# Ledger of designs, part 157: peptides against a protein of PDB entry 4XPM

Target 1, 160 residues: chain A of PDB entry 4XPM
Amino acid sequence: VMLHSKNVKGFLENTLKPYDLHSVDFKTSSLQSSMIITATNGGILSYATSNNDVPKNSINEINSVNNLKMMSLLIKDKWSEDENDTEEQHSNSCYPVEIDSFKTKIYTYEMEDLHTCVAQIPNSDLLLLFIAEGSFPYGLLVIKIERAMRELTDLFGYKL
Target 2, 67 residues: chain B of PDB entry 4XPM
Amino acid sequence: DIKGTIAFDTHGNVIESTGVGSQRIEDIGDLSKVTLDAEGFAQVQGDSLLVHLYKRNDITLAVYTSA

## One batch from the design tools (peptide; made by RFdiffusion4, then SolubleMPNN)

Design b2_p24_6_s2 (from b2_p24_6, 12 letters changed)
Fold by OpenDDE base, seed 4:
Structure b2_p24_6_s2 (fold): chain B 160 residues (1-160), chain C 67 residues (1-67), chain A 24 residues (1-24)
Amino acid sequence: as target 1 above (160 residues)
Amino acid sequence: as target 2 above (67 residues)
Amino acid sequence: SLFDKLLEEIYSEEYPLPGPLVYE
């Protein structure tokens, strides 16, 4: 089984959209980044960012991609540690969830001034990773990634 | 006459906040301990504001109104 | 109610797929 790179990226781009909760007059910013990375090495398989106005092959684009690579690696390492730590799995930053009888965990991590959350795609070697501004509430970020994960049934059980 | 809102999950993490609720995030600790009725509803009087609590599907909404 | 409206807004959020995510 091979990933459809174009469709995966298209999906990630769709996840960038902000929440607009009209009932309570609350609105978030767009996600800064949305990625699918490997659980083994934290390598980026696909990504989307809100600011795509950077010229292709520019120094700024390279720096942006390198920054994402660094963040993905750091988050993967933290995720790996927590998956082997019972105490961390019972903290307020870990959300055990079940989607269509498949179990996974959502973790929230603060990266400098950014709010991030990551979850293993059920029974796969892949992680879904959201990066948002500090103004994006963690509780809503968790809901967002859970809702997004429901659309990734094609990737359930995907092995590298 | 809503003055603000706070929505939070069972982990105490904020889902949304508006108005005076944005300045009262620290209330989540106390609000999470309030016993709700069979319909998932409660009212708590605090300061000059009345807090209306609603809970369903592990989400709690606090609505701040004038007393 | 306000709470019902809020829940509906949260849970109605969807992220459609452009197509299959894998080759069959």
Scores: peptide ipSAE 0.742, ipTM 0.958, DockQ to the pose 0.870
Fold by OpenDDE base, seed 2:
Structure b2_p24_6_s2 (fold): chain B 160 residues (1-160), chain C 67 residues (1-67), chain A 24 residues (1-24)
Amino acid sequence: as target 1 above (160 residues)
Amino acid sequence: as target 2 above (67 residues)
Amino acid sequence: SLFDKLLEEIYSEEYPLPGPLVYE
């Protein structure tokens, strides 16, 4: 089974959209990045970014990708450590969730001034990772990734 | 007249905040301890603002009003 | 109510798939 790279990227691009809660007049920024990475080594399988001002194949684009690679690796490492730490799994930064009888955990991580959220796609070797500005509240970010995860049933059980 | 809002989850993390609510994130600790009625509603009188609390499906909304 | 509207807004967000995420 192979990933449909174009459709995966398209989905990730869709997740970038911000919230606009008209009822309370609250708006978020778009996600900076949305990625699917490997749980094994933190490698990026697919990603989308809201930063479209960087010319393709430019040095700035390369630097941006490198930054994403670094961040994904760091988050993967933190996730891996937390998955082996019962205390961390009971912190307010860990959200056990169940999607259609499949269980997973959502973790929030502060990365410098950025708010990040990561979750293992149920029974898979894949992690879904959201990176947002610091103004994006964690509670809403968790809801966002949970909602997004519900669309990824094709990837439940995906093994590398 | 709504002066602001805070929505938060069962972990105490903010879902959204507006107006005076954005300056009162620290209220979440106390608000999370308020006992709600059968409809998931409560009112708490603060310093100068009245807080209307609503809870459903693990989400709590605090609405700050002058009265 | 305001709360009902907020909940609706939060949980109405969707992230559609362009198509299958894996090849058959």
Scores: peptide ipSAE 0.742, ipTM 0.958, DockQ to the pose 0.893
Fold by OpenDDE base, seed 5:
Structure b2_p24_6_s2 (fold): chain B 160 residues (1-160), chain C 67 residues (1-67), chain A 24 residues (1-24)
Amino acid sequence: as target 1 above (160 residues)
Amino acid sequence: as target 2 above (67 residues)
Amino acid sequence: SLFDKLLEEIYSEEYPLPGPLVYE
């Protein structure tokens, strides 16, 4: 079994869209980035970014990709540590969730001035990672990734 | 008239905030301790604002009004 | 109500798949 690269990227691009809560006149920015990375080494398997102003194959694009690689590795390392720390799993930064009998955890992490959240795709070697601006509330970010995760049943149990 | 809102989850993390609510994020600590009625409603009188609380499905909404 | 509308807006967001995410 192998990933359908085009469809995975297309899904990630769809997750970038912002919230617009008309009832309370609240709206967010788009996600800065959305990624699927390996839980083993933090390698990026697929990604989407809202920064479409960077020319293709430019130095700025390379720098952007390198930054994503760095963040993904750092978040993977923190995630790995927390998965081996009972106290961290009971903190307000950890959300145990269940999707159709499959259990996983959503973690929130502050990365410089960015708000991030990450979750292991149930029973898989993959992590879903959202990176947003600091203005994107954590509570809403968690809801967003939980709802997105529900669409990834094709990847439940995926092993590298 | 609504002056602002705060929505937050059971972890105390903000879901959304508007108006005066954006300046009162620190209220979440106290609001999370308020006892709600059987319908998931409560009212708390503040300094100059009345806070209307609604809770359902682990989400709490605080609506700030002048009356 | 306002609260009902808010909940509906939050949980109505969808992220459709362009197609299967894996080759079977």
Scores: peptide ipSAE 0.742, ipTM 0.958, DockQ to the pose 0.900
Fold by OpenDDE base, seed 3:
Structure b2_p24_6_s2 (fold): chain B 160 residues (1-160), chain C 67 residues (1-67), chain A 24 residues (1-24)
Amino acid sequence: as target 1 above (160 residues)
Amino acid sequence: as target 2 above (67 residues)
Amino acid sequence: SLFDKLLEEIYSEEYPLPGPLVYE
Protein backbone atom coordinates (compact mmCIF):
# COMPACT_ATOMS: atom_id res chain seq x y z
CA VAL B 1 0.00 0.00 0.00
CA MET B 2 1.32 3.41 -1.01
CA LEU B 3 0.06 6.98 -0.76
CA HIS B 4 -1.82 8.61 -3.60
CA SER B 5 0.37 11.71 -3.80
CA LYS B 6 -1.97 13.84 -5.88
CA ASN B 7 -5.04 13.20 -3.73
CA VAL B 8 -3.15 13.69 -0.46
CA LYS B 9 -1.79 17.00 -1.76
CA GLY B 10 -5.26 18.06 -2.84
CA PHE B 11 -6.70 17.27 0.58
CA LEU B 12 -3.98 19.28 2.34
CA GLU B 13 -4.64 22.24 0.06
CA ASN B 14 -8.31 22.10 1.06
CA THR B 15 -7.38 22.32 4.75
CA LEU B 16 -5.66 25.69 4.23
CA LYS B 17 -8.94 27.59 4.01
CA PRO B 18 -9.73 30.00 6.85
CA TYR B 19 -12.69 30.07 9.21
CA ASP B 20 -15.30 32.76 8.75
CA LEU B 21 -17.72 32.66 11.67
CA HIS B 22 -20.40 35.09 10.53
CA SER B 23 -22.56 34.52 13.60
CA VAL B 24 -20.04 36.33 15.80
CA ASP B 25 -18.20 38.27 13.08
CA PHE B 26 -14.92 36.41 13.60
CA LYS B 27 -12.59 35.26 10.85
CA THR B 28 -9.10 33.76 10.71
CA SER B 29 -6.28 33.84 8.23
CA SER B 30 -5.55 30.84 6.05
CA LEU B 31 -3.22 28.22 7.44
CA GLN B 32 0.38 28.96 6.55
CA SER B 33 1.08 25.27 5.93
CA SER B 34 -0.54 21.85 6.14
CA MET B 35 1.60 18.72 6.13
CA ILE B 36 1.70 14.97 6.49
CA ILE B 37 5.01 13.87 7.94
CA THR B 38 6.52 10.64 9.21
CA ALA B 39 6.35 9.97 12.94
CA THR B 40 9.71 8.20 12.77
CA ASN B 41 11.99 10.85 11.26
CA GLY B 42 9.80 13.90 10.69
CA GLY B 43 10.19 13.59 6.94
CA ILE B 44 7.66 15.44 4.81
CA LEU B 45 5.51 13.11 2.72
CA SER B 46 3.16 15.83 1.47
CA TYR B 47 2.58 19.52 2.11
CA ALA B 48 0.55 22.54 1.06
CA THR B 49 1.25 26.21 1.71
CA SER B 50 -0.64 29.47 1.30
CA ASN B 51 2.49 31.21 0.05
CA ASN B 52 2.20 30.91 -3.72
CA ASP B 53 4.05 34.10 -4.60
CA VAL B 54 7.55 32.64 -4.51
CA PRO B 55 9.12 31.85 -7.89
CA LYS B 56 10.12 28.26 -8.50
CA ASN B 57 13.75 27.35 -7.89
CA SER B 58 14.40 30.74 -6.33
CA ILE B 59 16.52 31.19 -3.24
CA ASN B 60 13.39 32.19 -1.34
CA GLU B 61 11.59 28.99 -2.32
CA ILE B 62 14.53 26.85 -1.27
CA ASN B 63 14.73 28.66 2.05
CA SER B 64 11.00 28.27 2.64
CA VAL B 65 11.08 24.54 1.91
CA ASN B 66 14.11 24.11 4.14
CA ASN B 67 12.29 26.01 6.85
CA LEU B 68 9.33 23.64 6.59
CA LYS B 69 11.69 20.68 6.83
CA MET B 70 13.28 22.12 9.95
CA MET B 71 9.94 22.87 11.60
CA SER B 72 8.68 19.40 10.73
CA LEU B 73 11.69 17.77 12.36
CA LEU B 74 11.50 19.96 15.46
CA ILE B 75 7.79 19.32 15.95
CA LYS B 76 8.24 15.58 15.41
CA ASP B 77 10.95 15.54 18.08
CA LYS B 78 8.78 17.47 20.54
CA TRP B 79 5.85 15.17 19.79
CA SER B 80 8.00 12.10 20.38
CA GLU B 81 9.15 13.46 23.72
CA ASP B 82 5.61 14.29 24.82
CA GLU B 83 4.33 10.84 23.85
CA ASN B 84 6.77 9.49 26.43
CA ASP B 85 5.96 12.11 29.09
CA THR B 86 2.91 11.55 31.30
CA GLU B 87 2.91 15.13 32.59
CA GLU B 88 2.91 16.62 29.09
CA GLN B 89 0.01 14.39 28.10
CA HIS B 90 -2.03 15.87 30.95
CA SER B 91 -1.27 19.50 30.10
CA ASN B 92 -3.70 21.86 28.41
CA SER B 93 -1.60 21.48 25.26
CA CYS B 94 -2.68 17.86 24.78
CA TYR B 95 -6.13 16.80 23.56
CA PRO B 96 -6.98 13.10 23.65
CA VAL B 97 -9.57 12.46 20.96
CA GLU B 98 -11.49 9.52 19.59
CA ILE B 99 -12.67 9.19 16.01
CA ASP B 100 -15.15 6.34 15.78
CA SER B 101 -13.26 3.64 17.69
CA PHE B 102 -9.77 5.02 17.00
CA LYS B 103 -7.84 7.05 19.56
CA THR B 104 -5.19 9.72 19.03
CA LYS B 105 -3.84 12.90 20.63
CA ILE B 106 -3.65 16.47 19.37
CA TYR B 107 -0.74 18.58 20.62
CA THR B 108 -0.39 22.36 20.32
CA TYR B 109 3.07 23.92 20.03
CA GLU B 110 4.17 27.50 19.73
CA MET B 111 6.97 27.81 17.20
CA GLU B 112 8.47 31.28 17.33
CA ASP B 113 5.48 33.52 16.51
CA LEU B 114 3.47 30.72 14.88
CA HIS B 115 0.72 28.51 16.26
CA THR B 116 1.03 24.84 15.38
CA CYS B 117 -0.82 21.65 16.16
CA VAL B 118 0.05 18.06 15.35
CA ALA B 119 -1.73 14.73 15.65
CA GLN B 120 -0.83 11.16 14.89
CA ILE B 121 -3.14 9.62 12.33
CA PRO B 122 -4.65 6.75 14.33
CA ASN B 123 -2.57 3.56 14.44
CA SER B 124 -0.27 4.92 11.72
CA ASP B 125 3.31 6.06 11.23
CA LEU B 126 2.03 9.43 10.00
CA LEU B 127 1.45 12.82 11.63
CA LEU B 128 -0.87 15.58 10.42
CA LEU B 129 0.62 19.03 11.06
CA PHE B 130 -0.99 22.48 10.81
CA ILE B 131 1.01 25.72 10.95
CA ALA B 132 -0.86 28.99 11.41
CA GLU B 133 -0.22 32.61 12.30
CA GLY B 134 -0.21 33.61 15.96
CA SER B 135 -3.63 35.19 15.54
CA PHE B 136 -5.20 31.77 14.89
CA PRO B 137 -6.58 30.71 18.29
CA TYR B 138 -5.45 27.30 19.56
CA GLY B 139 -8.94 26.13 20.47
CA LEU B 140 -10.16 26.62 16.93
CA LEU B 141 -6.96 25.17 15.48
CA VAL B 142 -7.55 21.98 17.48
CA ILE B 143 -11.11 21.74 16.19
CA LYS B 144 -9.86 22.25 12.65
CA ILE B 145 -7.31 19.45 12.78
CA GLU B 146 -9.82 17.09 14.40
CA ARG B 147 -12.34 17.78 11.64
CA ALA B 148 -9.63 17.25 9.04
CA MET B 149 -8.47 14.03 10.67
CA ARG B 150 -11.95 12.55 10.30
CA GLU B 151 -11.46 12.59 6.53
CA LEU B 152 -8.24 10.55 6.71
CA THR B 153 -9.73 7.12 7.44
CA ASP B 154 -7.89 5.76 4.39
CA LEU B 155 -4.67 6.40 6.30
CA PHE B 156 -5.72 4.86 9.61
CA GLY B 157 -3.29 2.05 10.31
CA TYR B 158 -0.88 3.13 7.56
CA LYS B 159 2.62 1.80 8.21
CA LEU B 160 5.83 2.85 6.48
CA ASP C 1 -26.76 44.81 22.37
CA ILE C 2 -23.80 42.46 22.18
CA LYS C 3 -20.54 44.12 23.18
CA GLY C 4 -18.35 41.10 22.49
CA THR C 5 -17.92 37.34 22.69
CA ILE C 6 -15.48 34.68 23.85
CA ALA C 7 -15.74 31.04 22.91
CA PHE C 8 -13.40 28.56 24.60
CA ASP C 9 -12.90 24.84 25.06
CA THR C 10 -12.56 22.64 28.14
CA HIS C 11 -8.81 23.31 28.22
CA GLY C 12 -9.41 27.04 28.53
CA ASN C 13 -8.07 27.72 25.05
CA VAL C 14 -9.78 30.35 22.93
CA ILE C 15 -11.90 29.28 19.98
CA GLU C 16 -12.89 32.83 19.02
CA SER C 17 -13.06 36.30 20.55
CA THR C 18 -14.67 39.55 19.41
CA GLY C 19 -15.29 43.04 20.75
CA VAL C 20 -14.77 43.48 24.48
CA GLY C 21 -14.26 39.73 24.70
CA SER C 22 -10.91 40.07 22.95
CA GLN C 23 -9.75 42.21 25.87
CA ARG C 24 -11.13 39.88 28.54
CA ILE C 25 -9.43 36.58 27.76
CA GLU C 26 -8.42 36.42 31.42
CA ASP C 27 -12.12 35.95 32.30
CA ILE C 28 -11.98 32.38 30.98
CA GLY C 29 -10.53 31.13 34.24
CA ASP C 30 -13.52 32.30 36.26
CA LEU C 31 -16.14 31.62 33.60
CA SER C 32 -15.02 28.00 33.30
CA LYS C 33 -15.96 27.47 36.96
CA VAL C 34 -19.54 28.72 36.63
CA THR C 35 -22.26 26.11 37.20
CA LEU C 36 -24.72 25.90 34.34
CA ASP C 37 -28.37 24.85 34.44
CA ALA C 38 -29.88 21.78 32.78
CA GLU C 39 -29.98 23.58 29.43
CA GLY C 40 -26.32 24.58 29.66
CA PHE C 41 -27.05 28.21 30.41
CA ALA C 42 -26.01 30.77 33.04
CA GLN C 43 -25.86 34.52 33.53
CA VAL C 44 -23.10 36.28 35.43
CA GLN C 45 -23.10 39.94 36.39
CA GLY C 46 -19.50 40.92 36.98
CA ASP C 47 -18.91 44.59 36.36
CA SER C 48 -20.81 46.90 34.02
CA LEU C 49 -21.43 44.02 31.62
CA LEU C 50 -23.71 41.00 31.84
CA VAL C 51 -22.21 37.72 30.66
CA HIS C 52 -24.47 35.13 29.05
CA LEU C 53 -22.91 31.66 29.16
CA TYR C 54 -23.83 28.78 26.87
CA LYS C 55 -22.19 25.36 26.88
CA ARG C 56 -22.65 22.33 24.65
CA ASN C 57 -20.30 19.68 23.27
CA ASP C 58 -17.32 20.92 25.30
CA ILE C 59 -17.62 24.44 23.85
CA THR C 60 -18.52 27.43 26.02
CA LEU C 61 -19.71 30.73 24.55
CA ALA C 62 -19.66 33.89 26.64
CA VAL C 63 -21.73 36.77 25.27
CA TYR C 64 -21.11 40.18 26.84
CA THR C 65 -24.03 42.62 26.91
CA SER C 66 -24.92 45.83 28.71
CA ALA C 67 -28.11 44.25 30.01
CA SER A 1 -29.95 31.14 18.65
CA LEU A 2 -26.53 32.72 18.36
CA PHE A 3 -24.89 29.74 20.04
CA ASP A 4 -26.61 27.28 17.73
CA LYS A 5 -25.48 29.27 14.70
CA LEU A 6 -21.90 29.38 15.96
CA LEU A 7 -21.80 25.64 16.56
CA GLU A 8 -23.23 24.97 13.13
CA GLU A 9 -20.59 27.17 11.50
CA ILE A 10 -17.75 25.50 13.39
CA TYR A 11 -18.82 21.94 12.69
CA SER A 12 -20.00 22.48 9.11
CA GLU A 13 -16.44 22.87 7.85
CA GLU A 14 -15.50 20.02 5.55
CA TYR A 15 -12.37 19.04 3.69
CA PRO A 16 -13.42 16.81 0.81
CA LEU A 17 -11.11 14.21 -0.65
CA PRO A 18 -10.29 14.42 -4.34
CA GLY A 19 -10.28 10.62 -4.27
CA PRO A 20 -8.72 7.68 -2.45
CA LEU A 21 -5.64 8.55 -0.40
CA VAL A 22 -3.99 5.17 -0.98
CA TYR A 23 -3.55 2.81 -3.91
CA GLU A 24 -5.24 -0.57 -3.83
Scores: peptide ipSAE 0.742, ipTM 0.958, DockQ to the pose 0.879

Design b2_p24_6_s3 (from b2_p24_6, 12 letters changed)
Fold by OpenDDE base, seed 4:
Structure b2_p24_6_s3 (fold): chain B 160 residues (1-160), chain C 67 residues (1-67), chain A 24 residues (1-24)
Amino acid sequence: as target 1 above (160 residues)
Amino acid sequence: as target 2 above (67 residues)
Amino acid sequence: SLFDKLLEEIYSEEYPRPGPLVYE
């Protein structure tokens, strides 16, 4: 089985959209980034960013991609540590969830001034990672990634 | 008249906040301990505002009103 | 009710995909 790179990226781009809760007059910013990375070494397989105004192959684009690579590696390392730490799995930063009889965990991590959350795609070697501004509430970010994960059934059980 | 709202999950993390609710995030600790009725509803009298609590699907909504 | 509307807005959010995410 091989990833459909175009469709995966297209999906990640669609996850960037903000929430607009009209009932309570609350709205968020768009996600800064949405990524699928490897659980083994934190390598980026696919990504989308809300800032598409940077010229291609420019120094600024390279720097932004390098920053994403650094963040993905750091978050992967923290995720790996928490997966082997019972206390961390019972903290308020860990959400055990079940999707169509498949179990996974959602972790929230503060990265400098950014709010992030990450979850293993069930039974796979892949992680889904959202990066948002600090104004994006963690509770809503967790709901967002859970909803997005339900659309990734094609990737359940995906092995590298 | 609604003066603000706070929605939060079972972990005490904010889902959304508006109006005076944005300035009362610290209330989540106390609000999470309130006993709700069979319909998932409760009212709590605050310092100057009345708080209407609703809970369903592990989500709690606090609505702040003047009365 | 306000709460019902809020829940509906949260859970109605969808993220469509252009097509299959893997090659068959």
Scores: peptide ipSAE 0.729, ipTM 0.957, DockQ to the pose 0.882
Fold by OpenDDE base, seed 3:
Structure b2_p24_6_s3 (fold): chain B 160 residues (1-160), chain C 67 residues (1-67), chain A 24 residues (1-24)
Amino acid sequence: as target 1 above (160 residues)
Amino acid sequence: as target 2 above (67 residues)
Amino acid sequence: SLFDKLLEEIYSEEYPRPGPLVYE
């Protein structure tokens, strides 16, 4: 089984969109980044990022890509530690969820001034990772990644 | 008139906040302990504000009003 | 109600995929 790179990236780009809750006049920023990474090494298989004025092939672009690689590795390491830590799995930063009888856990991590959320795609070697600004509430970020995960049934059970 | 809102999950994490609710995130601790009726409703008298609580599907909405 | 509208807005968010995420 091989990933469809274009369709995966297109999906991740769609997850970047912000919430606009008109009923209560609340809206968020777009996600800074959305990624699928490996659970084994934290390698980025696919990613999408919000548009900015960073010139292509510039030092700033290189730094941003390198920063994503660093963050993905750090979050993967923290996730791995928590998956082996009973206390962390019972903290308010861990959300056990079930999607069509498949179980996974959603973790929230604060990375510097950013809010991040990561979850293993059920029975797979892949993690879905959202990175947002600090103004993006964790409760809503968890809902967002849970909703997004429901669309990734093609990747359930995916092994590297 | 609505003065603000706070929505939060069962972990006490914010889903959204507006108006005076944005300045009362610390209320979540107490609001999460309020006993709701069979319909998932409750009203709590706060500090000069009335809090209307609604809960369904592990989401709680607190609506702050002056009356 | 306000609560019903809020819930609908939260859970109406969709993230469509352009097509299959894996090759057959």
Scores: peptide ipSAE 0.730, ipTM 0.957, DockQ to the pose 0.894
Fold by OpenDDE base, seed 1:
Structure b2_p24_6_s3 (fold): chain B 160 residues (1-160), chain C 67 residues (1-67), chain A 24 residues (1-24)
Amino acid sequence: as target 1 above (160 residues)
Amino acid sequence: as target 2 above (67 residues)
Amino acid sequence: SLFDKLLEEIYSEEYPRPGPLVYE
């Protein structure tokens, strides 16, 4: 089984959209980045960014991708540690969730001034990772990634 | 007359905040302890504001009003 | 109610897929 790179990319692009809660006049920014990474080493399999104004294959793009690679690795490491830490799994930064009959956990991590959340795609070797500005509330970010995860049933059980 | 709102989850993490609610994130600690009625509703008199609490499906909304 | 509207807005967000995410 192989990933459909174009469709995965397209999905991640769709997750970037901000919330606009008209009822309470609350708006978020777009996600800075949305990624699917490997749970093994934090390697990026697919990603989308809200800043598409950088010329393709430019030095700036390369640097931005390298930054994402570094962040993904760091987050993967944190996730790995937490998956082996019972106390961390009971903290306010961990959300056990169930999608259909599949269980996973959503973790929130502060990365400098950015708000991030990551979750293992159920029974897979893949992680879904959202990176947002610090103004993006964690509670809403968690809801966002949970809802996004519900659309990734094709990837449930995906093994590298 | 709504002065602001805070929505938060069972972990105490903010879902959204507006108006005076954005300046009262620290209220979540106390608001999370309020007992709601069978309809998931409660009112809490604060300093100069009345807080209307609504809870459903692990989401709590606090609406701040003058009365 | 305001609360009902808020909940609806939060949970109405959708993230469509262009198509299958894997080749089988």
Scores: peptide ipSAE 0.730, ipTM 0.957, DockQ to the pose 0.901
Fold by OpenDDE base, seed 5:
Structure b2_p24_6_s3 (fold): chain B 160 residues (1-160), chain C 67 residues (1-67), chain A 24 residues (1-24)
Amino acid sequence: as target 1 above (160 residues)
Amino acid sequence: as target 2 above (67 residues)
Amino acid sequence: SLFDKLLEEIYSEEYPRPGPLVYE
């Protein structure tokens, strides 16, 4: 089984969209990045970013990608540590969820001034990772990633 | 009549905030302890604002009004 | 109500897939 790179990329791009809660006149920014990474090494399998104004193959693009690689690795490490720490799994930064009888956990991590949220795709070697600005509330970010995860059933059980 | 709102989850994390609610995120701690009625509703009188609380699906909405 | 509207807005968000995410 191989990932459909184009469709995965397209899905991640769709997750970038902001919330616009008209009822209370609240809106968020778009996600900075949406990624699928490996749980083993934190390697990026697919990603989408809201800032696509950087010229391709430019130093700025390379630095941006490298920054994403670094963040993904760091978040994977934190996730791995927490998965082996019962106390961290009971913190307010961990949300156990169940999707169609598949269990996973959503973790929130602050990375510098960014708000991040990561969750293992159920029974897989993959993690879904959202990176947002600090103005994006964690509670809403968690809801967002849970809703997005529901669309990733094709990847449930995916092994590298 | 609404001066602001705060919505938060059972972990105390903000879902949204507007108006005066954005300046009262610290209220979540106390608001999360308020006992709601059978319909998931409560009112709490603040300093100068009345807080209307609604809870459903593990989401609590606090609506701040003058009265 | 305001609360009902808010909940509807939050949970109405969808993220469609362009197609299958894997090759079988």
Scores: peptide ipSAE 0.730, ipTM 0.957, DockQ to the pose 0.917

Design b2_p24_6_s4 (from b2_p24_6, 9 letters changed)
Fold by OpenDDE base, seed 5:
Structure b2_p24_6_s4 (fold): chain B 160 residues (1-160), chain C 67 residues (1-67), chain A 24 residues (1-24)
Amino acid sequence: as target 1 above (160 residues)
Amino acid sequence: as target 2 above (67 residues)
Amino acid sequence: SLFDELLKEIFSEEFPRPGPLVYE
């Protein structure tokens, strides 16, 4: 079984879009980044970013990718620690969820001034990771990643 | 008229906030303890604002009005 | 109601897929 790199990236790009809640006149920014990384080492398998103004193959693009690699590794480490910590799993930063009888957990992590959330794709070696600005509320970010996860059934049980 | 809103989940994390609600995030702690009626509704009189509470599917919405 | 509309807006977001995410 092999990932369809083009379709995975296309899906991640579609997760970047902001919320526009007209009923209460509330709007968010787009996600800064959306990624699928390995649960083993935090390696990036696919990613999408909202900043499309950076020229390809430029120094700025390289720096951006390197920054994503760093954040992915850090978040993977935090996730790994929490998966071995019963107390952290019962904190307000952990959301146990069930999708069609598949169980997983959504964790929220603040990375400097950014709001992030991560969840293991059920029964897989993969993590879905959202990175947003600090103005993006955690409660809404969690809802977003849960709904996105429901569309990733193709990846349930995926092993490296 | 609505002066602001706060929506939050069962973990106390904000889903959205507008108007005066954005300046009253600390109210979530107390609002989460309010007993709702059978329709998932309650009203709480504040300092100068009335708070209308609605809860359904683990989401609570607080609407701040002058009356 | 306002609350009903808010819930509808939150949970109406779609995340389209270009196609299968894996090669079968």
Scores: peptide ipSAE 0.728, ipTM 0.956, DockQ to the pose 0.907
Fold by OpenDDE base, seed 3:
Structure b2_p24_6_s4 (fold): chain B 160 residues (1-160), chain C 67 residues (1-67), chain A 24 residues (1-24)
Amino acid sequence: as target 1 above (160 residues)
Amino acid sequence: as target 2 above (67 residues)
Amino acid sequence: SLFDELLKEIFSEEFPRPGPLVYE
């Protein structure tokens, strides 16, 4: 089984959109980045970013991509540690979730001034990773990634 | 009149905040302990503001009003 | 109600799939 790169990329791009809660006059920024990475090495399989102002092949673009690679690796490492730490799994930064009888966990991590959350796609070797500005509330970020995960049933059980 | 809102989850993490609610995130600790009625509703009088609490689907909304 | 409207807004967000995410 092989990933459909274009469709995965397109899906991730659709996750970037912000919330605009008119009922309470609250709105967020767009996600900075949305990624699918490997649970084994933190390698990026697909990603989308809201930053489209960087010239192609510029030094700034290279630095941006390298930064994403570094963040994905760091978050994967932290995730791996927490998956083997009972205390971390019972912290308020861990959300056990069940989607159509499939179980996974959502973790929130502060990365410098950014808010991030990551979750293993159920029974797979893949992680879904959202990176947002610090103004994006964690509770809403968790809801967003859970809802996004529900649309990734094609990837449930995906093995590298 | 609504002076602000805080919505939060069962982990105490903010979902949204507006108005005076944005300056009262520390209230979540106490608000999370309030007993709600069978319809998931409660009212709590605090300082000069009345807090209307609503809970459904593991989400709590606190609405701050003057009365 | 305000709460009903808020919940509706939060859970009305959609993330459409352009198509299958894997090759058959």
Scores: peptide ipSAE 0.728, ipTM 0.957, DockQ to the pose 0.904
Fold by OpenDDE base, seed 4:
Structure b2_p24_6_s4 (fold): chain B 160 residues (1-160), chain C 67 residues (1-67), chain A 24 residues (1-24)
Amino acid sequence: as target 1 above (160 residues)
Amino acid sequence: as target 2 above (67 residues)
Amino acid sequence: SLFDELLKEIFSEEFPRPGPLVYE
């Protein structure tokens, strides 16, 4: 089974959209980045970023991608540590969830001034990672990634 | 006559905040301990504001009003 | 109610897929 690179990226792009909660007059910014990375090494398999028009192959684009690679590796390492730490799994930064009888955990991590959350795609070697600005509330970020995960059934059980 | 709102989850993390609620995030600690009725509702009198609490599906909404 | 409306807005978000995410 092979990943459909184009469709995966297209899906991730659709996760970037902000919330606009008219009932309470609250709205967020778009996600800065949305990624699928490997649980083993934190390697990026697919990613989408908010449309900051950066010229192709420019130094700024390269630096941006390199920054994402660094963040993904750091978050993977923290995730791996927490998966082997019972106390961390019971902290307010860990959300055990169940999707169609499949269990996974959502972790929130602060990366400098950014708000991030990561979750293992059920029974897979893949992690879904959202990166948002510090103004994006963690509680809402967790809801967003859980709902997004429900649409990734094609990837449940995916092994590298 | 809503002055603001705070929505939060069972972990005490904010889902949304508006108006005076954005300046009262520290209230979540106390609000999370309030006992709700069978319909998931409670009212708590604050310093100068009344807080209306609603809870369903592990989400709590606090609505701040003057009365 | 306000709470009902808020919950509806939060959980009405959709994430369209261009197509299958894997080749079968």
Scores: peptide ipSAE 0.727, ipTM 0.956, DockQ to the pose 0.891
Fold by OpenDDE base, seed 2:
Structure b2_p24_6_s4 (fold): chain B 160 residues (1-160), chain C 67 residues (1-67), chain A 24 residues (1-24)
Amino acid sequence: as target 1 above (160 residues)
Amino acid sequence: as target 2 above (67 residues)
Amino acid sequence: SLFDELLKEIFSEEFPRPGPLVYE
């Protein structure tokens, strides 16, 4: 089984969209990035970014990708540590969730001024990672990634 | 009239905040302890604002009003 | 109600996918 690169990326791009809660006049920015990375090494398998102002193949684009690689690795490492730490799993930064009888956990991590959340795709070697601005509230970010995860049933059980 | 809102989850993390609610994130700790009625509703009188609390599906909304 | 509308807005968000995420 192989990932459908275009469709995965297309899905991730669709997760970038912001919330506009008209009922309470609250709106967010778009996610800065949405990624699927390996739980093993933190390698990026697919990603989407909202910053499309960078010319293709430019130095700035390369630097941006390198930054994503760094963040993904750091988050993967933190996730791995937390998965082996019972206390961390009981913190307010960890959300155990169940999707169609599949269990996973959503972790929130602050990366400098950015808000991030990561979750293992159930029974898989893959992590879904959202990176947002600091103004994006964690509670809403968690809801977003949970809802997105519900659409990734094709990847449940995916092994590298 | 609504002066602001705070929505938060069972972990005490903000889902959204507007108006005066954005300046009262610290209220979540106390608001999370309020006992709601069978319909998931409660009212709490604050310093100068009335807080209307609604809870459903592990989400709590606090609506701040002057009355 | 306001709360009902808020919940509706939050949970009405969709994340379409172009197609299958894996090859058959």
Scores: peptide ipSAE 0.728, ipTM 0.957, DockQ to the pose 0.906

